Peptides against a protein of PDB entry 2AKA. Designs and how they scored, part 176

Target 1, 299 residues: chain A of PDB entry 2AKA
Amino acid sequence: MEDLIPLVNRLQDAFSAIGQNADLDLPQIAVVGGQSAGKSSVLENFVGRDFLPRGSGIVTRRPLVLQLVNSTTEYAEFLHCKGKKFTDFEEVRLEIEAETDRVTGTNKGISPVPINLRVYSPHVLNLTLVDLPGMTKVPVGDQPPDIEFQIRDMLMQFVTKENCLILAVSPANSDLANSDALKIAKEVDPQGQRTIGVITKLDLMDEGTDARDVLENKLLPLRRGYIGVVNRSQKDIDGKKDITAALAAERKFFLSHPSYRHLADRMGTPYLQKVLNQQLTNHIRDTLPGLRNKLQSQL

## One batch from the design tools (peptide; made by RFdiffusion4, then SolubleMPNN)

Design b2_p25_3_s4 (from b2_p25_3, 11 letters changed)
Fold by OpenDDE base, seed 2:
Structure b2_p25_3_s4 (fold): chain B 299 residues (1-299), chain A 25 residues (1-25)
Amino acid sequence: as target 1 above (299 residues)
Amino acid sequence: SKLEEILKELQAFIDELIKKQEEEE
């Protein structure tokens, strides 16, 4: 079953290379969340490297298809730069920025055309995620005044698909009832069948408050539940704090917190990665009969 | 084409997996 994800990735790359928007509703996980919800930090924590663009406002401006592949070697490859192996993840970040700017220009506009990035690493499980632009209501720079709707329309192209799972990223230090991620997920998945909740910034909650009821799936229940994570602070990122050290601190946080200690084995970035690998694998398996029929119609 | 080859490989793999699932039932 481990070979299913790489095989689907090959199909996804083939469609992307020919400029065909995947006519096939391929099983995938779309990552959604408001700006500054911590999406990029979650993805970087899976890889254990700093490689995503950083900045104020909208950072992700094109869909990023992130294909993680367990391997004995560590390197990255872009579909648009075939044959080039990146071993410096700073160069990976620069390539994402350059490729984004090449298509969108200097006005910080958005494009629905995906960037396909594959990362080989001994530290990852096989997993494919589609990182989508962060939802916002406030245009920045030379962005059009309707940028909010452009982003939403782009997200809807992914999350409305039946074979799309939704990773909804929400910060704990904001009102979860007003989470942009959970709102859009509920709009397209009202029964909560395709949505996995991620709660970030648990370490930034006010003293005397906690997200226990949410994490126990009692407040806003999802069939696939919630997983809490603790990302590096902006200060830690700016100071280039090691991700491995941050993951150890995350584990310590859950184990030492009175409200989360009993959940600690079902929390944190490593557990999230494992769950997502299993969920995607199972989802591929469940969609196999339908995928076979679609493939036969295209041959 | 490369796409056709990938689709054929994927189809064959899916067929094999479905067959295995049916045998396990």
Scores: peptide ipSAE 0.034, ipTM 0.668, DockQ to the pose 0.071
Fold by OpenDDE base, seed 4:
Structure b2_p25_3_s4 (fold): chain B 299 residues (1-299), chain A 25 residues (1-25)
Amino acid sequence: as target 1 above (299 residues)
Amino acid sequence: SKLEEILKELQAFIDELIKKQEEEE
């Protein structure tokens, strides 16, 4: 069953090559969140490498189809430059930035055209995610005044699809009721059938407060539940703190916290990876027969 | 075409999964 994800990846690549991405309802997970919600850190923690663009404002400006593939070797490759293997993940970051700028220009605009990145690693489970631009209310630089709506329209192209699961990333140190991620998820998935909640920044909550009720699925219930994670601090990122060490610290956080210790085995980045792999695999299994029939009718 | 090949592989895989489920029942 683990081979289903790579098979869908091949299908996705084929459709991308023929320019039919926009009309496809492929089983996938779209990652949504407000700016600075910790979305990029979650994705980098899966790979165990720093490879995503960083900075202020809108960092992700094109959809990033991130295909993780378990392998004995570690390297990355882009669909737009086939045959080139990247072993330096700083070069991966630079390529994402360059490819983004090539299409959007220097005005920090956005484009709905995906970047396809595949990462082979012994440290990953098979998993495909579509990283989407962070939601924002405030234009930066030369962005048009309606950039908020442009981002929303882009996100809606993905999250409205019935076969799209939604990974909603929300920071715990902000009002969860006002989470951009959960709001958009509720809009397109009112019954909470397709949404997986990720709660970041649990370590940055005010003293005496916790997100226990959320993590126990009691406050804003989702069928697929919530998973808490602790990402590296900005200081840790700037200091090039090892992700493995950060994952150990995350585990320690949950085990030592009075409000979360009973949930610790169902929290953290490693558990999130496992859950996403399983849920995506099952989702593919359930949706592929219908997809097959649709595709066959188009041949 | 490459697309047709992938579709055939998908069909074969689904058929195998269905068969396996039937055998496990």
Scores: peptide ipSAE 0.024, ipTM 0.636, DockQ to the pose 0.069
Fold by OpenDDE base, seed 5:
Structure b2_p25_3_s4 (fold): chain B 299 residues (1-299), chain A 25 residues (1-25)
Amino acid sequence: as target 1 above (299 residues)
Amino acid sequence: SKLEEILKELQAFIDELIKKQEEEE
C-alpha cells in the first residue's frame, strides 16, 4: 500500500509556501487541549525526544505542523529553513521559540501562521499532527486581554473543517466534564465522529478513583474512542528521565492497575501512535477524491 | 513556476492513487 501520509505532507508544504495552509481543509489531526493537559508530553513521547517549548502559561503560540516520518536516520527539518538538518533536539526547541517570536513579537501573542516541522526517526510511525495553542482562561504576563478568544478563534479555523480529526487531550486528574478539549470537540463534532480522546495524568489520580468509565467509552462516547497515556512527570522531565524508560513505566502502570489491566493492550503511547497512523491513513484514503479537486482549484 | 510544477506532479500522483484504489475495489 502506498504511503499516503507523506503525500499529504508534501501538499501541506506546498500550500504553506503560498500562505494558504491554515485555511485549507486537508486531512489532518488537530491536537487540542487546555494548558498543562499533557499535550506537549504526548507529542514528545512519539518522537522520543524533548524538543517542544516548555514553561508556564501559553507555550505553543503558533500552530505546529508536526510531520513524523519513519526513517533510518534521526533528524529534524523546518520548512522555513530548508536544507538545515537538526540532530540536536534542543536546537529544535530553540528554533521553534525563535520562529514563534519572529512572527508574534515579544508580547507572547499568537499567530495563525503554522510552523512546519518534519522529524525523521527510526522510532516513529508516519504521522502528521497539528499542535495548537493550549486553551486558557487567564492571560499571563503581557499577553493581550482577549488571548482566550484569540486562541479559540485560531482553534476553530482548524477543528471546524470536515477533514480535520480532533485529538482531544484531557487530564484525568481534573474534572473531565469540564475538559476544554472535550468541550470544543463536542461543539464542532456533536456526534463524536471526528474526535479521538486522549486521557493523560492517569497516574496522578487520587487513590480510589479511576477513569475506567471514560476509557471504556461509557461516559462520553466517541466513535473513535479514548486512549489513556501516562506521561513523564515534570520532576522526571527536569531530571532528564529517559522517554524509553517512561514508556516502560507506562506499560507497567496499565498492566498493574486493577481498573485498567483489562484495557492495557489498548492503552499507552505506542498504541496511540499506531491508532493515529491508521486512522489518518484511512482518513486520507477517504478524502483523496476531494483532495484532487482542492488541488486543482489551487492551480 | 516551480511550485506549479510540484502541484501538477502531486495532482498526477493523486490521480494515480485514486485509479489504483478503484481497481482494487
Scores: peptide ipSAE 0.033, ipTM 0.672, DockQ to the pose 0.074
Fold by OpenDDE base, seed 3:
Structure b2_p25_3_s4 (fold): chain B 299 residues (1-299), chain A 25 residues (1-25)
Amino acid sequence: as target 1 above (299 residues)
Amino acid sequence: SKLEEILKELQAFIDELIKKQEEEE
């Protein structure tokens, strides 16, 4: 059977082209988390390339529909610039920034209009994620004073949809009970049926502390569980540590850590990618009949 | 319209996938 994820990608592209993305409840995974929770780093680790905007404050200012497609070749394409193949992922980053600024201006405002980016790579599994702006309580730069609420309203347009899975990204070095990601997930998914927890920054926890209870799904249980990851630090990024080396270090971290070694085979970025691929595929399969009915009603 | 054509093609593809799934069950 043909892969279901590429099929949904085609649907997403078609609806994006007409500006009606919000009208169709497409099976998708929305990525939510506070600023600096490590969302962008998780996505870059899937691709194995640095390609997302970096900086302080709100970096993602438009929804980014990131379509990963397993392929023999490696390149990226944007829906807004059809026919152009990007092989330099630094140019991909620049294009995201330019396209964001084109719509929002330079005042660090936000827009609900998605950017559609497709990445072909031999190093990825088929996976589509919607990267959403990071939740913040403090406006930065020339942002409007109500930016927090604007972001929340934007997120709610995605995460309230029944066919939307929620990838809730939370840092381990902060109180998980106060996680912005888990709070918004609990608001729209009170039974924890649509939420997948990602715990970042496990390597930055205080000595003598661990997130074992969270990762074992015992503290704040989610039906779909939690997956821990170790992203590159800013020091590693500045030191030009490649993603391959970072993934090896992540594996070593889990295997060598007394609190996590027994979970090591169910942790890390590669496992997260696999789980998301499987869950999205199954979710698409379950929603296809309903999607068909909705599509025919739009014709 | 071009959009309607694309949507019809995608609908047909979904129908085919559903049919194949039902046959495998």
Scores: peptide ipSAE 0.033, ipTM 0.666, DockQ to the pose 0.074

Design b2_p25_4_s1 (from b2_p25_4, 9 letters changed)
Fold by OpenDDE base, seed 2:
Structure b2_p25_4_s1 (fold): chain B 299 residues (1-299), chain A 25 residues (1-25)
Amino acid sequence: as target 1 above (299 residues)
Amino acid sequence: SQRAAALAALAALEPEIDAAVEKLK
């Protein structure tokens, strides 16, 4: 069934060309979280490259459809510039910024029009994610005062769809009961059937505290459970710490921590990739017959 | 038109979708 994700990728590309009025509820995973929750770091850790815009405030300002494809070669392609192969991931970052600014202007505005990025790599599993703007209450630049609601409305266009799985990213060093990601997930998925929890910043928790109860799925239970990860610190990112070294440090963190060592084989970025690949594949399997019928009715 | 081309692309994928669905049965 490894070819199901690439098949859906081709459907996504075709629908993107039709425009926003494509009413097909495609099986996909939407990534949601507050600003600074660690979403960008999780995605970059999957690729093993620095390629996402960084900065303060709202960094992701358009939906980013990130299609990861296992391949013998490593390069990226954008749907808006077909035929151009990017091998320098710094140029990928610059293209995301340029394409975002082309549509939104320089005022840090948002747009619901997706950027479609496909990454071929020997280091990834087949996986498609839709990275969405981080939830915030504070406008930056020339953003309107109601930017919080504009972001929420954009997120709702994705997460309300029945075939959309939700990757809810929450930082452990904040009150998880007040997580923006978990709140929006509970609003649209009250029974926790479509939500996968990711807990970041486990290494930044106060001494004497841990997220064991959350990671064991005992505090705020989700059918699909929780996975903890440890991302590079801002200092590590600024210092250009190698992602491979960071993944090794993440493994060491879970193995050496008294509260997490028994969970270590079900934690970390590599395990998260595997789980998401399996979850998406199974989800496509379950939804594809219905999608076929709907597509036939529209053609 | 761009829309016509997209619809043609979707139509071209239909046999692959059918084959995938049959394989899942």
Scores: peptide ipSAE 0.259, ipTM 0.821, DockQ to the pose 0.592
Fold by OpenDDE base, seed 4:
Structure b2_p25_4_s1 (fold): chain B 299 residues (1-299), chain A 25 residues (1-25)
Amino acid sequence: as target 1 above (299 residues)
Amino acid sequence: SQRAAALAALAALEPEIDAAVEKLK
C-alpha cells in the first residue's frame, strides 16, 4: 500500500509556505489539551527524545506540525531552516524556543503561524500531529488578558475542519467531565466521530480510584475510543529519565494494575502510536479523493 | 514569491496525488 502520510506531509509543507489562506482541509490530527495535561510528554514518548519546550504555563505557543517519519537514521529538520540536520534533540528544543520567540516576542504571546518539524527516526511510525497550545484560563507574564480566547480561537481554526481528527489529551487525576480537551472536542465533534481520547496520569490517580470505565469507552463514548498512557513524572523529566525505561514502566503499570490488566495490550504509548498511524492513514485514504478535487480547482 | 513557489510545489505534487487516488479506487 502506498505510503499516504509522507505524501500528505509534502502537501502540508507546500501549504505552510502559502499561509493560512489555503482553502484546503488537509487530513491531520490536532492535539488538544489543557496545560499540564501531558501533551508534550506523549509526543516526546513517540520520538523517544526530549525535544519540546517545557515549563509552567503555556509552553506551546505556536502550532507545531510534527511529522514523524520512520527511517534508519535519526535526525530532525525544520522547514524554516532547510538543509540543517539536527541530531542533538536539545538543539531541536532550543530551535523551537528561538523560532517561537522570534515571531511572538518575549511576552509569551501566541502566533497561529506553524512551526514545521520533521523527525526521522527508527523508533517512530509514520505519523503527523499538529501540537496546539495548551488551553488555559490564566495569563502568565506579559500575556494579554484575553490569551485564553486567543488560544481557543487558534484551536478552533484546526478542530472545526471536517478532515481534522482530534487527539484529546486529558489527565486521569482530574475530573474528566471538566476536561478542556474533551469539552472542546464535544463542541466541534458532538457525535464523537473525529475524536481520539488519550488519558494520561493514570499512575497519579487516588488510591481506590481508576479510569476503567473511561478506557472501556463506557463513560464518555468516542467512536475512536480511548487509550491510556503513563508518562514520565516531572521529576523524571527533569532528571532526564530514559524514555525507553519509562515505556517499560508504563507497560508494567498496565499489566500489574488490577483495573487495567485486561486492557494492557490496548494501552500505552506504543499502542497509541500504532493506532494513530492507522487512523491517520485510513483518514487520508478517505479524504484524499476530495482533497484532490479541491486542489485541482485551485491550481 | 513564496506563494508562487508554493503553488508550483503543489502543482508538482498533483500527479502523485492523482496516482495515489487511482490506486485507492
Scores: peptide ipSAE 0.219, ipTM 0.812, DockQ to the pose 0.576
Fold by OpenDDE base, seed 1:
Structure b2_p25_4_s1 (fold): chain B 299 residues (1-299), chain A 25 residues (1-25)
Amino acid sequence: as target 1 above (299 residues)
Amino acid sequence: SQRAAALAALAALEPEIDAAVEKLK
């Protein structure tokens, strides 16, 4: 069972070479959320490294297929430059930026062409996520005025697929009823069968308010439920706060909070990673026989 | 072609997929 994710990784790598119009619906998890919802921080917390582009506006401008692989060694590798092992994760960030700019140009536009990044680490569970551009309504820089719709169209290419699970990332310090992530998830998954909710920024909620009802799956029920996380603040990131220390602070937050202490063992980034690993593994198990049959018919 | 190479790679994975499916039964 634990080897199913690596097997699908090899399929993903092979399909990346065929192009976007391959009629194969691979079992995968697409990450969706509004800009600044905390998607990048969640992914970086899984790896324990700073390696994703940061900034204002649309940061992720191409789909990023992030393949985490448990290994005794720590390094990253891109599909577009096989054989080059990155041990400095700043260089990983720079490569993502360079490869993005190579395709999109200088106008900060988007492209549906994925970047495939594999990270080997002793600190990760086997997990593959497709990070998608953050939803936005406001063009920045030289972006086209219809950038919002371009992003939505790109997301729909992933989230409409039946074998795509949706990791919907929503900030707690905003109106959850207006969550871009949950809206798009509801549009393509009206019964909430494929959606996993992640609630970020729980530490930024106003005093006297909490997201308990959401986290207990009582407000906007999803079959797969919600997991709350606490990411590093931008100040913490700028100050080079260690991710290990941030994870300890996250644990402390949930344990000490009156509204969340009873949920603490089912909250936080480490728990989220475990859940996603298991969800993806089980999803592959359920879909692989059908995938095999479809693949055989296309070869 | 790029497509032909990718299809060949997929074909090479078929035995592993078959083995995995059999283990799931």
Scores: peptide ipSAE 0.254, ipTM 0.822, DockQ to the pose 0.611
Fold by OpenDDE base, seed 3:
Structure b2_p25_4_s1 (fold): chain B 299 residues (1-299), chain A 25 residues (1-25)
Amino acid sequence: as target 1 above (299 residues)
Amino acid sequence: SQRAAALAALAALEPEIDAAVEKLK
């Protein structure tokens, strides 16, 4: 079963050539969350590299299909520039920005056309995620006034698909009942069958408060549960704090926190990676026969 | 056409998909 994710990656690459109107519902995980919810940090922590665009407002403006592949070597490849191997992850970031700007222009607009990025690394589990633009309420710069709705429409193209799992990223230091990620997930997955909750910013909660009930799946139950993570602060990112050190600090946080100590083995970025790998693998297993049949009917 | 090329690529993967499905039984 270890080869199922790479197999679907090849399918995903082939479908990318058909365009946005591919009728095939591929098994995938879409990452959703409000701006500054911590989505990019979670993804970078998986790779152990800084490689995603950063900034204020809408940073991700095209869907990013991030294919993580366990390998003895470390490098990245884009589907739009086959044959070029990136070993400098700053160049990866620059390529994402350049390719985004090539399609959207300088107005900070969005496009539903995905960027396909494959990262080979000895430090990752096989895992494919679709990073989607962060939900926003307020246009910035030259963004169109209806940018909020454009983003929502884009997200809906992914999350409405029955074979799409939803990684809902919500910050703990905000009211979870008002989580943009959980709201959209509940809209398209009212029974909570396809949604995995990620709770970020647990280290930024007010003293005397905690997200224990959420993480124990008692407040807003999801079938697939919640996983808490502690990402690097913006200060740490700007200071280029090592991700390995950040992962150690995350582990220490959960182990030392009175409210989370008992959950520590089911929390943190490494555990999240394992769970997502397992969930995606199992999801592919369950959906692949149906996908085969649909594919055969279209060929 | 780009669509035709994509369909051809998918067709080329069909044996691998079949093999994977059989292993899951």
Scores: peptide ipSAE 0.242, ipTM 0.821, DockQ to the pose 0.617

Design b2_p25_4_s2 (from b2_p25_4, 10 letters changed)
Fold by OpenDDE base, seed 4:
Structure b2_p25_4_s2 (fold): chain B 299 residues (1-299), chain A 25 residues (1-25)
Amino acid sequence: as target 1 above (299 residues)
Amino acid sequence: SEVEAARAALAALEPEIQAAVEKLK
């Protein structure tokens, strides 16, 4: 059943090339979150490499279709650069930035045109995510004053689709009731059927506070629940702290924390990756018959 | 063209999708 993800990836690539993927409503997971919610760090932790653009403000400015494929080898490929294998993930980052700038220009604008990146790695499970621009209210650089709404409209193109699961990334050290990710998810998925909650920055919560109630799915219940993660700090990222070491620290955090110890086996990046793989696989299984019918009508 | 190649790829995938659906029954 795990092979369903690669099958849909091939379909996704083909439709992306002809610009018709929006009409097919492919089973996918859209990643949504406010700026600095830790979204990029979650994705990099899956790969175990630093490869996403970093910075202040809106970093992701085009949808990034990130296709993770379990493989004995480690390399990346872009759909727009067929035949080029990237083994240096810094070069992957640079290519994302260059390709983004090629389309959006230097004004830090956004484009709805996806970048398709496939990463082969022994460290990943088969998983496809669509990384979307971080929600923001403040334009940066030469961004248009309505950039907030442009981002929102872009996100809505994905998250309104019935076959789109929503990975809502929210920081624990902020008011979760006002989470941009959870708000947009609630808007398009009021019953919480398609939303998976990710709670980041659990290590940055004030002393004496915890997100236990959220993680136990008691505060803002989602059918698919919440998974807490601990990402590297910005200092750790700048210092090029090894992601493997960070994952070990994350495990230690959950095991040693009085409020989270009992949840530790259902927390952390590795568990999140597993859950997403399983949920996407099952979701593809459930939607594939309908997808087949629609595909036939498009040919 | 790239578009034609992509359409051909889709056409080739359709039987595989069909086969996958049949396996789910």
Scores: peptide ipSAE 0.297, ipTM 0.866, DockQ to the pose 0.511
Fold by OpenDDE base, seed 2:
Structure b2_p25_4_s2 (fold): chain B 299 residues (1-299), chain A 25 residues (1-25)
Amino acid sequence: as target 1 above (299 residues)
Amino acid sequence: SEVEAARAALAALEPEIQAAVEKLK
C-alpha cells in the first residue's frame, strides 16, 4: 500500500513529459484557497523547510506538483532539471521563482504549465499535492484586469476532475461563509465527497470567538471533515523561526485552548499529513483499476 | 525524443500497475 503513491508519481512524471494533451485523470489532491489563506505555510510545514516563494499578492503563479517521498536522505529534484539534486532549500525557492519567471515573464502573469518538484526526506510521509494559485479579485503589477477569472479557469482544470481530491484551505479569522476555497469546492463537489477542509489562523481569531462548530463538522459538513492548523506568523517567518518549534507551539495551542482541547489529537499539521497520506493511498486504490484500463487504451 | 522516452516509460509501468491491481483484489 505504501508504494501506491510512488507508482502514481512515476505515471504523473511520464504524462507531464508527454505534454498537456495527456487526458488521464490521475488520482491527486489539489490545494485551493484565497491569497494569504496559509496554503504555502501548510506545505512548508510538511517538509519542515522554507522553500516556497513569499510575498504580497499572488505568489504561486504556476501549479506546483509537490511529490513528498519518505527517504533516508533529504534532497529535492525538479522534473525540468533531471539529475540535479538540491540540498539547500533556499536554492529550491530560487529555482521555483526562476522557472516561473521564465514562462510568465516579469508581469506577474500566470501559466497553467505545472512545475514538478519531488522532495525526499526522512521527515515526510509519501504524499503528492498540487498547489494552485491563490484566488484573488485584485490584480497586482501588470496583471490583466481579468486575472481573477484566469486563476479560476486554471483551478477548474484540476478540481472538476472526478479523481481529484480538494484540499480547501480557509482562514479562521475571516468569515468562513465567504471562503473562496469552500465556495469553489461546493461548486464542483456539491455533496462534499471529494473535499477536505483545512482551517488556518485559528490563533488569530477575535477574543471570545472560535471555530469549534466548523472543526466538529457541524456547520458546513464535509464527508472527509475538517482539520485545524496553526502556522507561523509572518513575523516568525521573517525572523526565520524554526518549523520544528512552530509545530510544538501548534500542539501546545490546541492542548491549551478550551474550545479545541478535546479535538487536539485530530488537529495540527502532523495529523493533517497523516490523514492526507491515508486518504490519497485509499483513493489511488479505488481508482487504479480504472486508470489501468484507460492507460492500456492509450498504449 | 523526450516524448518517445515518456511513452516507453508508460509502457514499462503497465505491468507494475497490473501487478498492483491484482494485489488489491
Scores: peptide ipSAE 0.305, ipTM 0.874, DockQ to the pose 0.539
Fold by OpenDDE base, seed 1:
Structure b2_p25_4_s2 (fold): chain B 299 residues (1-299), chain A 25 residues (1-25)
Amino acid sequence: as target 1 above (299 residues)
Amino acid sequence: SEVEAARAALAALEPEIQAAVEKLK
């Protein structure tokens, strides 16, 4: 079953070349969340490298199809730059920025055209995610005043699809009832069948408060539940704190926290990665027969 | 065309998909 994700990756690459009109609902996980919800940090923690654009405002301005592939070697490849192997992840970051700017221009606009990035690493499980632009209510810079709606419309192109799982990333230090990620997920998945909740910033909650009820799936129940994570602080990121050290700190956080200790084995970035790998694999297994039939009808 | 190349790639993947589906049964 471990080979199913790579197979779908090849399908995804082929469809990306055909453009947006590919009617195939590929099994995928779309990552949704408000700006600064911690989406990029979660993805970087999977890879163990800093490679995503950072900054204020809308950082992700195009969908990023991130294909993680377990390998003995560590490098990245872009579909738009075939044959070039990136071993420096700073160059990966720069390429994402350059390719984003090439399509969107300098006005920090958005484009629905995906960037396809494959990362080979011994530190990853096979996993494909579609990172989507962060939901925002406030235009920044020269962004159009309707940027919020443009982002929402773009997200809807992914999350409305039946074979799309939704990784809803919400910060714990904000009102979860008002989570943009959970709101959009509930809009398209009212029964909570396709949504996986990720709760970030658990370490930034006020003293005496916790997200235990959410993490125990008691407050806003999702069939697939919630997983809490602790990302590096912005200070840690700026200071280039090692992700391995951050993962150890995350583990320590859950183990030492009175409200989360009993959940510690079902929390944290490594566990999230395992769960997503399993869920995606199972989802592919369930959808692949239908996908085959649809593909045969098009071919 | 890129579209034709993509169609060819998809056609080449179809047997692998079929084999994968058969293994799941």
Scores: peptide ipSAE 0.342, ipTM 0.869, DockQ to the pose 0.585
Fold by OpenDDE base, seed 3:
Structure b2_p25_4_s2 (fold): chain B 299 residues (1-299), chain A 25 residues (1-25)
Amino acid sequence: as target 1 above (299 residues)
Amino acid sequence: SEVEAARAALAALEPEIQAAVEKLK
């Protein structure tokens, strides 16, 4: 069953090449969250490398189809740059920025045209995610004043699809009732059937407060539940703190926290990666017969 | 053309998808 994700990856690549990506209801996980919610850090923690653009405002300006593939070797490939293997993940970051700028220009606009990135690594489980632009209300630079709505419209192209699972990333140090991620998820998935909650910044909560009720799925229940994670701080990222060390610190955080100790085995980035792999695999299994029929009708 | 190549690739994947579906039964 682990071969289902790579199979769908090849299908996804083929559809992307013909420009039909937006029209296809492929089994996928769309990642949604407000700016600074910690989305990029979660994705980088899966890979164990710093490779995503960083900065103020809207960092992700095109959908990033991130295909993680378990392999004996470590390298990255872009669909738009076939045959080139990237082993330096800083060059991967630069290529994402360059390819984004090539389409959007210097105005920091957005484009619905995805970037397809495949990462082979011995440190990943097979997993495909679509990272979407962070929701924002404030234009930066030369962005149009309606950028908020442009982003929303782009997100809706993905999250409204029946076969799209939603990874809703919300920071714990903000009111979860006001989470942009959970709000958009509730709009398109009112019964909470397609949404997986990720709670970041648990280490940044005010003293005497915790997200226990949320993580126990008691406050805002989702069928697929919530998983808490602790990402590297911006200081740690700037200081190039090792992701492996950060993952160990995350484990220690959950084990030592009185409110989370009992949940520790169902928390953290490694567990999240495992759950997403399993959920995506199962989702592909459930949708593949329908996908086959659709494909046959189009060929 | 890239489009024709992609269509051919999709056609080539169909039997693999079929085989995968059959294994799931």
Scores: peptide ipSAE 0.312, ipTM 0.872, DockQ to the pose 0.559

